# Peptides against a protein of PDB entry 6IDX: the designs that were tried, part 182

Target 1, 380 residues: chain A of PDB entry 6IDX
Amino acid sequence: KELAKLSADVTFATEFINMDGIIVLTRLVESGTKLLSHYSEMLAFTLTAFLELMDHGIVSWDMVSITFIKQIAGYVSQPMVDVSILQRSLAILESMVLNSQSLYQKIAEEITVGQLISHLQVSNQEIQTYAIALINALFLKAPEDKRQDMANAFAQKHLRSIILNHVIRGNRPIKTEMAHQLYVLQVLTFNLLEERMMTKMDPNDQAQRDIIFELRRIAFDAESDPSNAPGSGTEKRKAMYTKDYKMLGFTNHINPAMDFTQTPPGMLALDNMLYLAKVHQDTYIRIVLENSSREDKHECPFGRSAIELTKMLCEILQVGELPNEGRNDYHPMFFTHDRAFEELFGICIQLLNKTWKEMRATAEDFNKVMQVVREQITRA

## One batch from the design tools (peptide; made by RFdiffusion4, then SolubleMPNN)

Design b2_p19_8_s2 (from b2_p19_8, 16 letters changed)
Fold by OpenDDE base, seed 1:
Structure b2_p19_8_s2 (fold): chain B 380 residues (1-380), chain A 19 residues (1-19)
Amino acid sequence: as target 1 above (380 residues)
Amino acid sequence: SSIEGFIKRLKEWNKKVFS
């Protein structure tokens, strides 16, 4: 206890480290001594002292042995561990992951996100916070090739459901620390959209062009069987499609694929449109047809609006940016659905369409409408 | 002195546990 308290002092820490004191603490944990395990308080103070000493940044985290990592990971993975030990073990693992890529690799082999999810089902918000913090650290430090796999593990309805039911809708007020970790998790989840946001459409890719054609089909040919291959269209069909693409509100009515060559939002805008058209078909058809039948110059251009809205949402959500310390702004809605960004887009595009009508906007008012919509989204 | 004494005790304990 005295050591743990004194370890917060930089002078003591420096002297203790110079005397190889930290090596002695690590060896105490490595030994897995039944003595330390039987005296949970002594182990808790040992782990506290270790954390406080390491927080001074005098010693590299890379000094930690694999045996030490395995012992700490064991305290997180084993059932019936003392809450005090569990809390400190989660904090140590988080710090290891954040400070060393080598330690991340070793920890990622010893602990699964599934094991950390079990610590979210407890009533202790501090344990929940450290569990999410460690999940966030693992996500942040994951190699780019593994981020999608981890995202798929996060996209597991289970993690979001547990966070929603046990943290967000819990009987206790959310503390600032938990709100920050939820914010971080949200930011890291949205950063997975960066690839699609920065992917340019290839106007010559037939598969991508078929998606645009499917948007047209859903809007105007809802009863027609998809069996009519788009390629066999007579010149009259091509001219009809140009009219349909105008009614869809694309800027390039001849080749709508050109509207998706600008990044951001690139292909992410097309993904959002397709999601809306397939998942919320009635809403999509209504928005398109309400504007396609207008001859009064008050039509809301859906295609252009969807692209610019996708870009705006990426800007508001800071897609591609690292999470900032001190931010606690998370949206509970993002934990309610697998495709939370696309669902947000679906809500916001309806808001945009409504705002356009209320303002009696024309194409010249486009930027003004977008500014009003931005203010509405950021205040909600 | 207090730190040295503590580290010495820890080192002695460590030797006892690993012996």
Scores: peptide ipSAE 0.005, ipTM 0.395, DockQ to the pose 0.026
Fold by OpenDDE base, seed 3:
Formats: C-alpha cells, structure tokens, sequence
Structure b2_p19_8_s2 (fold): chain B 380 residues (1-380), chain A 19 residues (1-19)
C-alpha cells in the first residue's frame, strides 16, 4: 500500500526502478502463486504499484514477459475475480495494447472481445469503463484485416446492444470517464467509413454503374407500364436516361458516375443513396418524384444534395480523425442501430428537402441551404 | 536508503512466501 502510493512520485519511481524494484513486482505476478490469490489486497497493491511505475515512461512496456501477460489476461478471463484485481488488470492490458504493437499481438491471442463484453454486463461503471477502454485500445491498434473482423455486424450489433442496455440505459449517471470511452468507440466506429469515403468511383466499373442505374429504376420504373418493349432504339434510351439522371438531381446528367469521383465523400454517398432506396424505398421515391415533377426551378437536386450531405456528415462526425483526449460528447442514437450512419443520412436528407422548400430555394441557394442544414444537425 | 531497505525486505519476503 505504501509502495503503491510512493510509486506515483517520479523521484521515488526512478530510484525504485534503478534498484530493479519493478522486476521484483513482475516476478511476484509471474509466480502465479495461489498465495497471492489468497491475498487479493496485496496483489491489487502490487498491480497498482506496477501501473504507477510504468506510467512514468522510464521502462519500456516491451520488458514484460509473456508469462506476466498470461497472468494478467487470466485475471480478466477468469470468473469471480476480485473487482480490484480485475480493474487493475484491465488498465494494465489497455496500457500494454496502447504502448506496444508486439504486446497487442500477444494480448489479442489471449483475450476475445466476447470475454470483455461480459464485464459490461455488471453494475460497476468503473469495470465497464475499463472494459470499453480495452475494447477501444484493441480496436485502435488492430491491423486493417482484424478491424474488419471486429467490425463484423454481429459482434458490433451485440456490443452496441450491451452498451445501450447496460451502460447508456443503466440506472446510474454516466461519468466523464465513461462518456469519453463511449466517444472514443463512436469515433473508431465512424472511422470504418473512411475507406468508402476516400474510394473514388470508377466510371468504367459496370457494377458501380449498375447501382446508379438501380437508383433510376427504383425511382422511375416502378410505375412504368411493362409495355415498353426492349425494341426502342439505343439513342432514345440514352436520352431518356439523361432526363432521368437530371430528375434525380445529379450534376452530371450524362454520366452520373463522375459525381462520385470526388473524395470525400466518394462511394460512401452512393452507399447512402442505395441504402435509402432499398430500406426506405417509399421515402426515397417520394423525395425524388416530388422534385422531379417541379418545373418551377425550386427543385431540390437529390443526387447533388445526397453527395454534399454525406460529405457534411463526415465532417460533423470527424470521419478519419483520431479521438481527442478530454472529449466526452457521444451520441446515444448511434448505439441504437447497426446502420446508424445511413439512418442518420435518411433523416438528414428529409430535413434538407424540407428546409429547401421552406426557404423556397433555387440551385443558386444550394450552399445557403447546406449551411442552414448544418446548423440544424449540429444543434440536434 | 529507505527504498533499499524496502526492496531488501520485499526480496526477503518474496523468498519466504514463494520458497
């Protein structure tokens, strides 16, 4: 206990480390003796002293043995471990993951996100906070291939559901530390959109062009009499499609694929449009047809609006940015749905369309409408 | 120093408990 308190002092820590004191502490943990498990308080103080000593940055985390990692991971994975040991073990693992990619690899082999989710189902908000902090550290330090695996819709849906039900909707107020970890998790989740946001459409990719054609089909062919036999000449069809792409509000009516070559938002805008058209088809058709029937120059260009709105949402949500220390602004709504970004897009595109009408906007007012919509979204 | 004495006691304790 006295050692744990003194270890917070940098002068004491330096002298203690120079006398191989930290090696003695690591060997105590590595020994795994049933005796330390009987003295849970002594082990808790040992782990506290170890963490405080390592926080001075005098000793590299890479000095830690695989046996030590396995012991600490064991305290996290075993049922009915003392809460004080569990808390310190989670904090040590977080620090290991954050400070060393080599330690991350070893820890990721010993611990699963599923085991950490069990620590979210408790009433202790401190344990929940350290469990989310370790999940966030693992997510942040994961290589891209493993991030996609962690991003598996089922694992994410389950994690979000547990966080929503046991943390956000818990019977206790959210502390600043927990709010920060929820913010970090939100940022890391939105960073999964970065790849699509930075992916340019290839105008020569037929599969991507077929998505744009599907948007046209959903908007205009659902009401078209099956009697338009395939026989009317290719030129009339091209001219018809150009009109349809104009009515959809694309900037490039001849080749809408060119509107998705700008990054950001790249292909992410097309993903949002397709999601809206498939999941909220009635809303999509209504927005498109309401603007396509207008000849009064007050039509809201859906395609252009969807692209610029997607870009704006990426800017507001800071997609591709690292989480900042001291921020604690998380949005509970993003834990309610697995496709929360696309659902937010669907709400915001309706808000944009409404705001456009209320302002009696024309194409010249586009930037002014977008500014008003930005203010509305950021105040919500 | 108090630290040296503490580390020595800790090492002796470690030997006594884990021997």
Amino acid sequence: as target 1 above (380 residues)
Amino acid sequence: SSIEGFIKRLKEWNKKVFS
Scores: peptide ipSAE 0.000, ipTM 0.372, DockQ to the pose 0.027
Fold by OpenDDE base, seed 2:
Structure b2_p19_8_s2 (fold): chain B 380 residues (1-380), chain A 19 residues (1-19)
Amino acid sequence: as target 1 above (380 residues)
Amino acid sequence: SSIEGFIKRLKEWNKKVFS
């Protein structure tokens, strides 16, 4: 206990480390000695002293043995460990993952996200916070392929549900530390959109052009048999499609694919539009047809609006940026749905369309409408 | 110092536990 308190002092820490004190602490943990296992308080203070000593940055985390990692991981994976040991073990693992890629690899082999989810189902918010912090650390340090797999896994859906039900909808106020970890998780989740946000459409790729054609089909040909091969249209059919793409509100009516060559938002805007058209078809058709039937120059250009809104949402959500230590703002809505970004887009495009009508906007007012919508979204 | 005394005791304890 006294050692744990003194270990927070840099002068004491330096002297203790110079006397190989940290090596003695690591060996105590590595030994799994019946004494430390029987005296949970002594182990908890040993782990506290170890963490406080390491936080001074005097000793590299890479000096930690695999036996030590296995002992700490063992305390996290065991269902009936003392809460005080569990908390410190989670914090140590987080620090290991954040400070060493080699330790990340070893820890990722010893611990699953599923084991960490079990620590979210407890009433202790401190344990929940450290469990999310370790999940965030693992997610941040994961290779891109593994990060995407972690995000797509049933584990992520389950994690989201558990966070929503046991943390966000819990009977306790969310502390600042938990709010920060929820913010971090949100940012890391939205950063998975960066690839699509930075992907330019290829105007010559037929498969990508077929998605734009599908948007047209859903809006205007809801009753027409899909059997009409999109590529072999006569000049009359090409002229018809140009009219339809104008009615959809694309800037380039001849080749709408050109509107998706700008990054950001690139293909992410097309993904949002297609999601809206398939999942919220009635809303999509309503927005398109209400504006396509207007002769009063007050039509809201859906295609242009969807692209600029997607870009705006990426800016508001800071897609592609690292989490900021000073931020604690998270959106509970993002824990309610698997496709939360696309659902947010679907809400915001309706807000945009409403705001456009209320302002009696024309195409010249486009930037003013977007500014008003930005203020509405950021105040909500 | 109290630190040296503590580390010495800890080393002696460690020796006793690993012997």
Scores: peptide ipSAE 0.000, ipTM 0.370, DockQ to the pose 0.027
Fold by OpenDDE base, seed 4:
Structure b2_p19_8_s2 (fold): chain B 380 residues (1-380), chain A 19 residues (1-19)
Amino acid sequence: as target 1 above (380 residues)
Amino acid sequence: SSIEGFIKRLKEWNKKVFS
C-alpha cells in the first residue's frame, strides 16, 4: 500500500526502477500462484504500484512478458476474481493496448469484447468504466482489417443494449470518467462512417445510379412494379427523369450522381437517403411530395438538403476525428438504435423541412436555414 | 536505502510465498 502511494512520485519511481523494483513486481504477477484470498489485497497493491510506476513513462510497456499479459488477461476473463484486482487488471490492459501495438496484438488474442461485456453488467460503475475504456482502447488500436470485426461487435445489439440498460439508464449519476468513455465509444463508432463519407460516387457506376432510380421510384412510382427496367429510356423518359430529379431537389437534374462526387459527404448522403426511403418510406414520400407539388418557390430541395445535412451531421459529430481527452459529451440517443446515424438523419431532415416551412424559405435562404438547423441540432 | 530495503523484503516475500 505504501509502495503504491510512493510510486506516484517520480523521484521515488526513478530510484525504484533503477533498483529493478518493477521487475520484481512483474515477477510477482507472473508467478501465477493462486493467491489465497488473504493475498488478494497484496496483489491489488502490487498492480497499483506497477501502474503508477509505468505511468511515469520511464520504462517501456514492451518490457512485460507474455506470461505477465496472460496473468492480467486471466484476472479479467476469470469469473471469480477480486473486484480490486479486476479493476487494476482492466486499467493495466488499457494502458498496455494504448502504449504498444505489439501488446495490443497479444492482448487481442487473450481477451474478447464479449468477455469485457460481462463486466458492464455489474453494479460497480468503476468496473464498467474500465471495461468500456479497454473496449475503446482495443477499438482505437485495432488494425483496419480488424476494425470492422470490432465494429460488428459494437453494432451487436448486445453491447449497445447493455450500455444503455446497465450504464446510461442506471439508477446512478454518470460520472465524468464514464461520460468520457461513452463519448470515446461514440466517436469511434461514428468514425466507421468515414469511409462512406469520403467515397466519391462514380457517375458511371450503374449500381449507384440504380439507387438514385430507386429513390425516384419510391417517391413517384410507389404503386408501380419494380419490373420496369430503367434501360430503354426514350427521350420522353429522359425528360421525365430530369423533371423527377428536379422534384427530388437534386442540384444536377440531368445527372444527380454528380451531387455525390463531393467529399464529404460523398456516398454517405446517398446511404442516408436510401435508408430513409426504405425504412421510413411514409416520411420520405411525404417530404418529397410536399415539396415537389409546390410551385410557389418555397419548395425545400430534398436532395440538396439531405447532402448538406449529412455533411453538417458529420461535422457536428466530428466524423474522422480522434477522441479528445477533455470531452465527455455523449448522446444517449446513439445507444438506442443500431443505425443511430441514419435515424438521426431521419429526425434532422424532418426538422430541416419543418424549419424551411416555418421560415417560408426560398432557395436563396438555403444557407440561412442550414445555419438555424445547425443551431437547433447542437442545442438539443 | 528504504527502497533497497523494500525491494529486498519484497524479493524475500516472493521467495517465501511462491517457494
Scores: peptide ipSAE 0.006, ipTM 0.397, DockQ to the pose 0.028

Design b2_p19_8_s3 (from b2_p19_8, 16 letters changed)
Fold by OpenDDE base, seed 5:
Structure b2_p19_8_s3 (fold): chain B 380 residues (1-380), chain A 19 residues (1-19)
Amino acid sequence: as target 1 above (380 residues)
Amino acid sequence: MSIEQQIKRHKEWNRKVLS
């Protein structure tokens, strides 16, 4: 107990470390000897002292043994561990993962996200916070392939549901520390969109061109009177499609694929449009047809708007940026839907269309509308 | 913020929660 308090002092820590004091603490954990009277209390203070000492940054985290890692991981993975030991063990594992890639690899073999989800179902917000913090550390340090797998896994869907029900909708106010960890989890998940955001459309890829054609089909073929069957000429068909792509509000009416060659937002904008068209078909058709039927120059160009909105959302959500420790702003919607970015896009494109109408905007007002929409999104 | 800064704030937070 006294050691744990003194370990917060840098002068004491330096002297204690010089006396191999950390090695003594690690050996106490490694021994696993439950035979001591008051073992749980002693262990809790040992782990506190260890963490406080390591927090001075005098000793490398790589000094810890595999046996130590396994013992700490065991306190997180085993049921019926003392709450005080569990809390400190989660904090130690998080610090290990953050400070060492070698320790990350070892810890990622010993602990699963599924085991950490059990610690979110408790009423103790401190345990919940350290459990999310460790998940975030594992997610941050994971290689890109494994990070994508973690996000797509049933464990991640379950994690979001558990966070929503036990943390966000819990009977307790969310502390700043928990809000920060929820923000970090949001940022790390949205960073998986970076690949698509930086992927240029290949205008020669037929599968990608077929998606643009599907957007046209969903918007116009449902209402096309069968009497306007496109006449036999290939040129009349090309001219018809050019008109349809103009009505869809693409900048390049001849070759809409060229609108997706700019990165950001690249293919991510096309993904959002396709999601809207398939999942929210009535909303998509309404937005397109309301603007395509206008002859008053107040038409909102859907294609251009969707691309620039996707880019704006990436900027607002800081896609591709590391989490900022000073931030604690998270969107509860992120935890309510698996495709939260595409759903956010669907809400924001409706807001954009509404704002365009209210402003009586023309194509020249486009940037001004986007600025107003940005302010509306960032204040909501 | 760098991972190094993240580690530093985490230390301050850990101190607050473990105290």
Scores: peptide ipSAE 0.022, ipTM 0.661, DockQ to the pose 0.700; fails the geometry check
Fold by OpenDDE base, seed 1:
Structure b2_p19_8_s3 (fold): chain B 380 residues (1-380), chain A 19 residues (1-19)
Amino acid sequence: as target 1 above (380 residues)
Amino acid sequence: MSIEQQIKRHKEWNRKVLS
């Protein structure tokens, strides 16, 4: 107890470390020996002292043994551990993962996200917060190839459900620290969109052009049996498609693929448009047809709006940026939907279309509408 | 924000919660 308190002092920490004091503490943990009276209390103070000493940055985290890591991981994976030991063990593992890639690799072998989810199903918000913090640390330090696997894992759907039910909809107010960890998890999840955001459309890729053609088909051919496409000559079809792409509100009516060559948002905008068209087809068709029939210069260009909205959402969500220390703003919707970004896009594109109508906007007002929509999204 | 800044915040938070 006294050691844990004194370990917060840098002068004491320096002298204690110089006397191999950390090595003694690590060996106490490594021994795993429950032979001492008040072992749980002693261990909790040992872990506190260890954290406080390591926080001074005098000793490298790489000094810890694999046996120490396994003991700490064991306290997190075992169902019947003292809450005080569990809390400190989660904090130690988080710090290890954040400070060393070598320790991340070792910890990622010993602990699964599934084991950490069990610590979210408790009434203790501090335990929940450290469990999410460790998940966030593991996600942040994961190699690029493994980040997508972590996000796609059934564990992520389950994790979102557990966070929603036990944290967000919990009977306790969310503290600032928990709100920050939820924000971090959100940012790390949306950083997986960076690849698509930075992927340029290839105008020569037929598969990508077929997606744009599918957007046209869904909007304008929904009532036409695909069998009755009249055998009108290839040129009349091209001219018809140019008109359709104009009605869809693409900037390049001849070759809409060119609108997706700018990064950001690149192909991510096309992904959002396709998701809206397939999952929310009635909403998509309504938005397109309401604007395609207008001759009053008050048409909202859907294609251009979808691209610029996707870019705006990437900016608001800070896609490709590291989490900010001062932020604690998270959207509960990100825990309610499997495809939360695309669902957010679907809500925001309807808001944009509504705002455009309310403002009686023209194409010249486009940037003003986008500014108003940005303010509406950031205040919600 | 750098990873280093995030690590610093985690240390400050850990001190606040473990105190």
Scores: peptide ipSAE 0.022, ipTM 0.666, DockQ to the pose 0.724; fails the geometry check
Fold by OpenDDE base, seed 2:
Structure b2_p19_8_s3 (fold): chain B 380 residues (1-380), chain A 19 residues (1-19)
Amino acid sequence: as target 1 above (380 residues)
Amino acid sequence: MSIEQQIKRHKEWNRKVLS
C-alpha cells in the first residue's frame, strides 16, 4: 500500500527503479505464490505500484517477461479473480498493448474479445471501462488484416448489444472515461469507412456504372421489368438517361460516374445512395421525385447533395483520424445498427431536403444550406 | 490524438482509479 502510494512520486520511482524495484514487483507476480496471508490485497497493491512506476516512462514495457504477461492475462481470462486484481490487470494489458507492438502480439494470442465481453456484463463501470479500453487498444494496434476481423467482431451484434444494454442503457450515469472509450470505439469503427471514402470511381468500370443506373431505375422505372439489359441503349436512350441523371441531381448529367471521382467521399457516397435506394426505397423515391418534378428552381439536387453530405459526415465523424482524448461524444445509434453510417446518412439527407425546402433554396444557396445542415447535425 | 496522448490519458485515469 505505501509502495503503491510512493510509486506515484517521480523521485521515489526513479530511485526504486534504479534499485531494480520493478524487477522485484514483476517476480512477485510471476511467482504466483498464493501462500501469503492477504495475497489478493498484496497483489493488488503490487500491480498498482507496477503501473505507477511504469507510468513514469523510465522503463520500457518490453522489459516484462512472457511469464508476467501470461499471469496478467490469466487474471483477465479466469472467471474467479478478485475485482481489484482484474481491474489492474486490464489496465496493465491496455498499457502493454498501447506501448509495445511486441506485447500486443503476445496479448492478442492470450486474450480473446469474447473474454473481454464477459467483463462488460458486470455492474462495475470501471471494469467495463478498462475492458472497452483494452478492446480499443487491441483494435488500434491490430494490423490491417486483423483490424477487419475485429471490425467484423464489432459488427457482431453481440458486442454491440452488450455495450448497448449493459453500458449505454445501464441504470447508472456514464462517467466521462467510459464516454471517452465509447467515443474511441466509434471513431475506430468509422475509420473502416476510409477505404471507401478514398476509393475513386472508375468511369470505365461497368459494374460501378450499373449501380448508378440502378439508382436511376429505382427512382424512375420502379414498374419496369429489370429485363431491359443496360447495354442496348440507342442514342435516344442515352439522351433519356442524361435527363434522368439531371433529375437525380448529379453534377455531370452525361457521365454521373465523374461525380464519384472526387475523394473524399469517392465510392462511399455511392454506397450511401445505394443503401438508401434499397433499404429506404420509399424515402429515396420521395426525395428524388419531389425534387425532379419542381420547375420553380427550388429543386434540391439529390446526387450533389448526397455526395457533399457524405463528405460532411466523414468530416464530422473524423473518418481517417485518430480518436481525440478530449472528446467523449458518442452516438448510441452506432451501437444499435450494423449499417449505422448509412442510416445516419439516410436521416441527414432527409434533414437536408427539409432544410432546403424551409429555406426556399436554389442551386446558388447550396453551400448555405450545407452550412445550416452541418450546424443542425453537430448540435444534435 | 496520437497513441502517445492515449497513453498519457490512460496514466491520468489509472492514477485516479488506482488512488
Scores: peptide ipSAE 0.022, ipTM 0.659, DockQ to the pose 0.776; fails the geometry check
Fold by OpenDDE base, seed 3:
Structure b2_p19_8_s3 (fold): chain B 380 residues (1-380), chain A 19 residues (1-19)
Amino acid sequence: as target 1 above (380 residues)
Amino acid sequence: MSIEQQIKRHKEWNRKVLS
């Protein structure tokens, strides 16, 4: 107890470390000897002292043995561990993962996200916070290939559901520390969109062209009487498609694929459009047809708007950026939907279309509309 | 923010929760 308190002092810590005191503490954990009177209390203070000592940054985290890691991981994976030991063990593992890539690899083999999810199903917000913090650390340090595996739709869905039900909808106010960890998890989740955001459309890829054609089909052929026989010459067809792509509000009416060659938002904008067109078909058709039927200069160009909105959402959500220490702003909506980004896009594109109408905007007002929409989204 | 800064903030928080 006294050691744990004194370990917060840098002078004491330096002298204690110089006396190999940290090695003594690690050996106490490694021994696993439950035979001592007040073992749990002694262990809790040992782990506190260890954390406080390591926090001075005098000793590398790489000094810890595999036996130590396994003991700490054991305290997290075992169901009947004292809350005090569990808290400290989660904090130690998080610190290990954050400070050392070699320790990350070892910890990622010993602990699963599924085991950490069990620690979210408790009433103790501190335990929940440390569990999310460790999940976030593992996600942050994971290689891209393993990050996608950790991001398996089922594990993410389950994790989101548990966080929503046990943390966000919990009977306790969310503390700043938990809000920060939820923010971090949100940022790390949206960073999975970075690849698509930075993927340029290949104008020669037929599959990608077929998606653009499908957007056209959903908007215009679903209502058109089948009587327009396919027999009008190839040139009339190209001219018809150019008109349709103009009505869809693409910047390049001849080759809409060119609108997706800029990154950001690249292919992510096309993914959002396709999601809207397939999942919210009535909303998509309405937005397109309301603007395509306008004979006035007040049409909202859907294609351009969708691209710029996707880019704006990526900027607002800081896609591809590391989480910032000072931030604790998380959006509960991202824990409610599997396709939260695409659903957010679907809400925001409707907001944009409404705002465009309310402002009586023209193509010259496009940037002003986008700025107003940005303010609306960031205040929500 | 650097990972080092995250660690420093986490330390301050841990000290507050573990005290």
Scores: peptide ipSAE 0.023, ipTM 0.668, DockQ to the pose 0.702; fails the geometry check

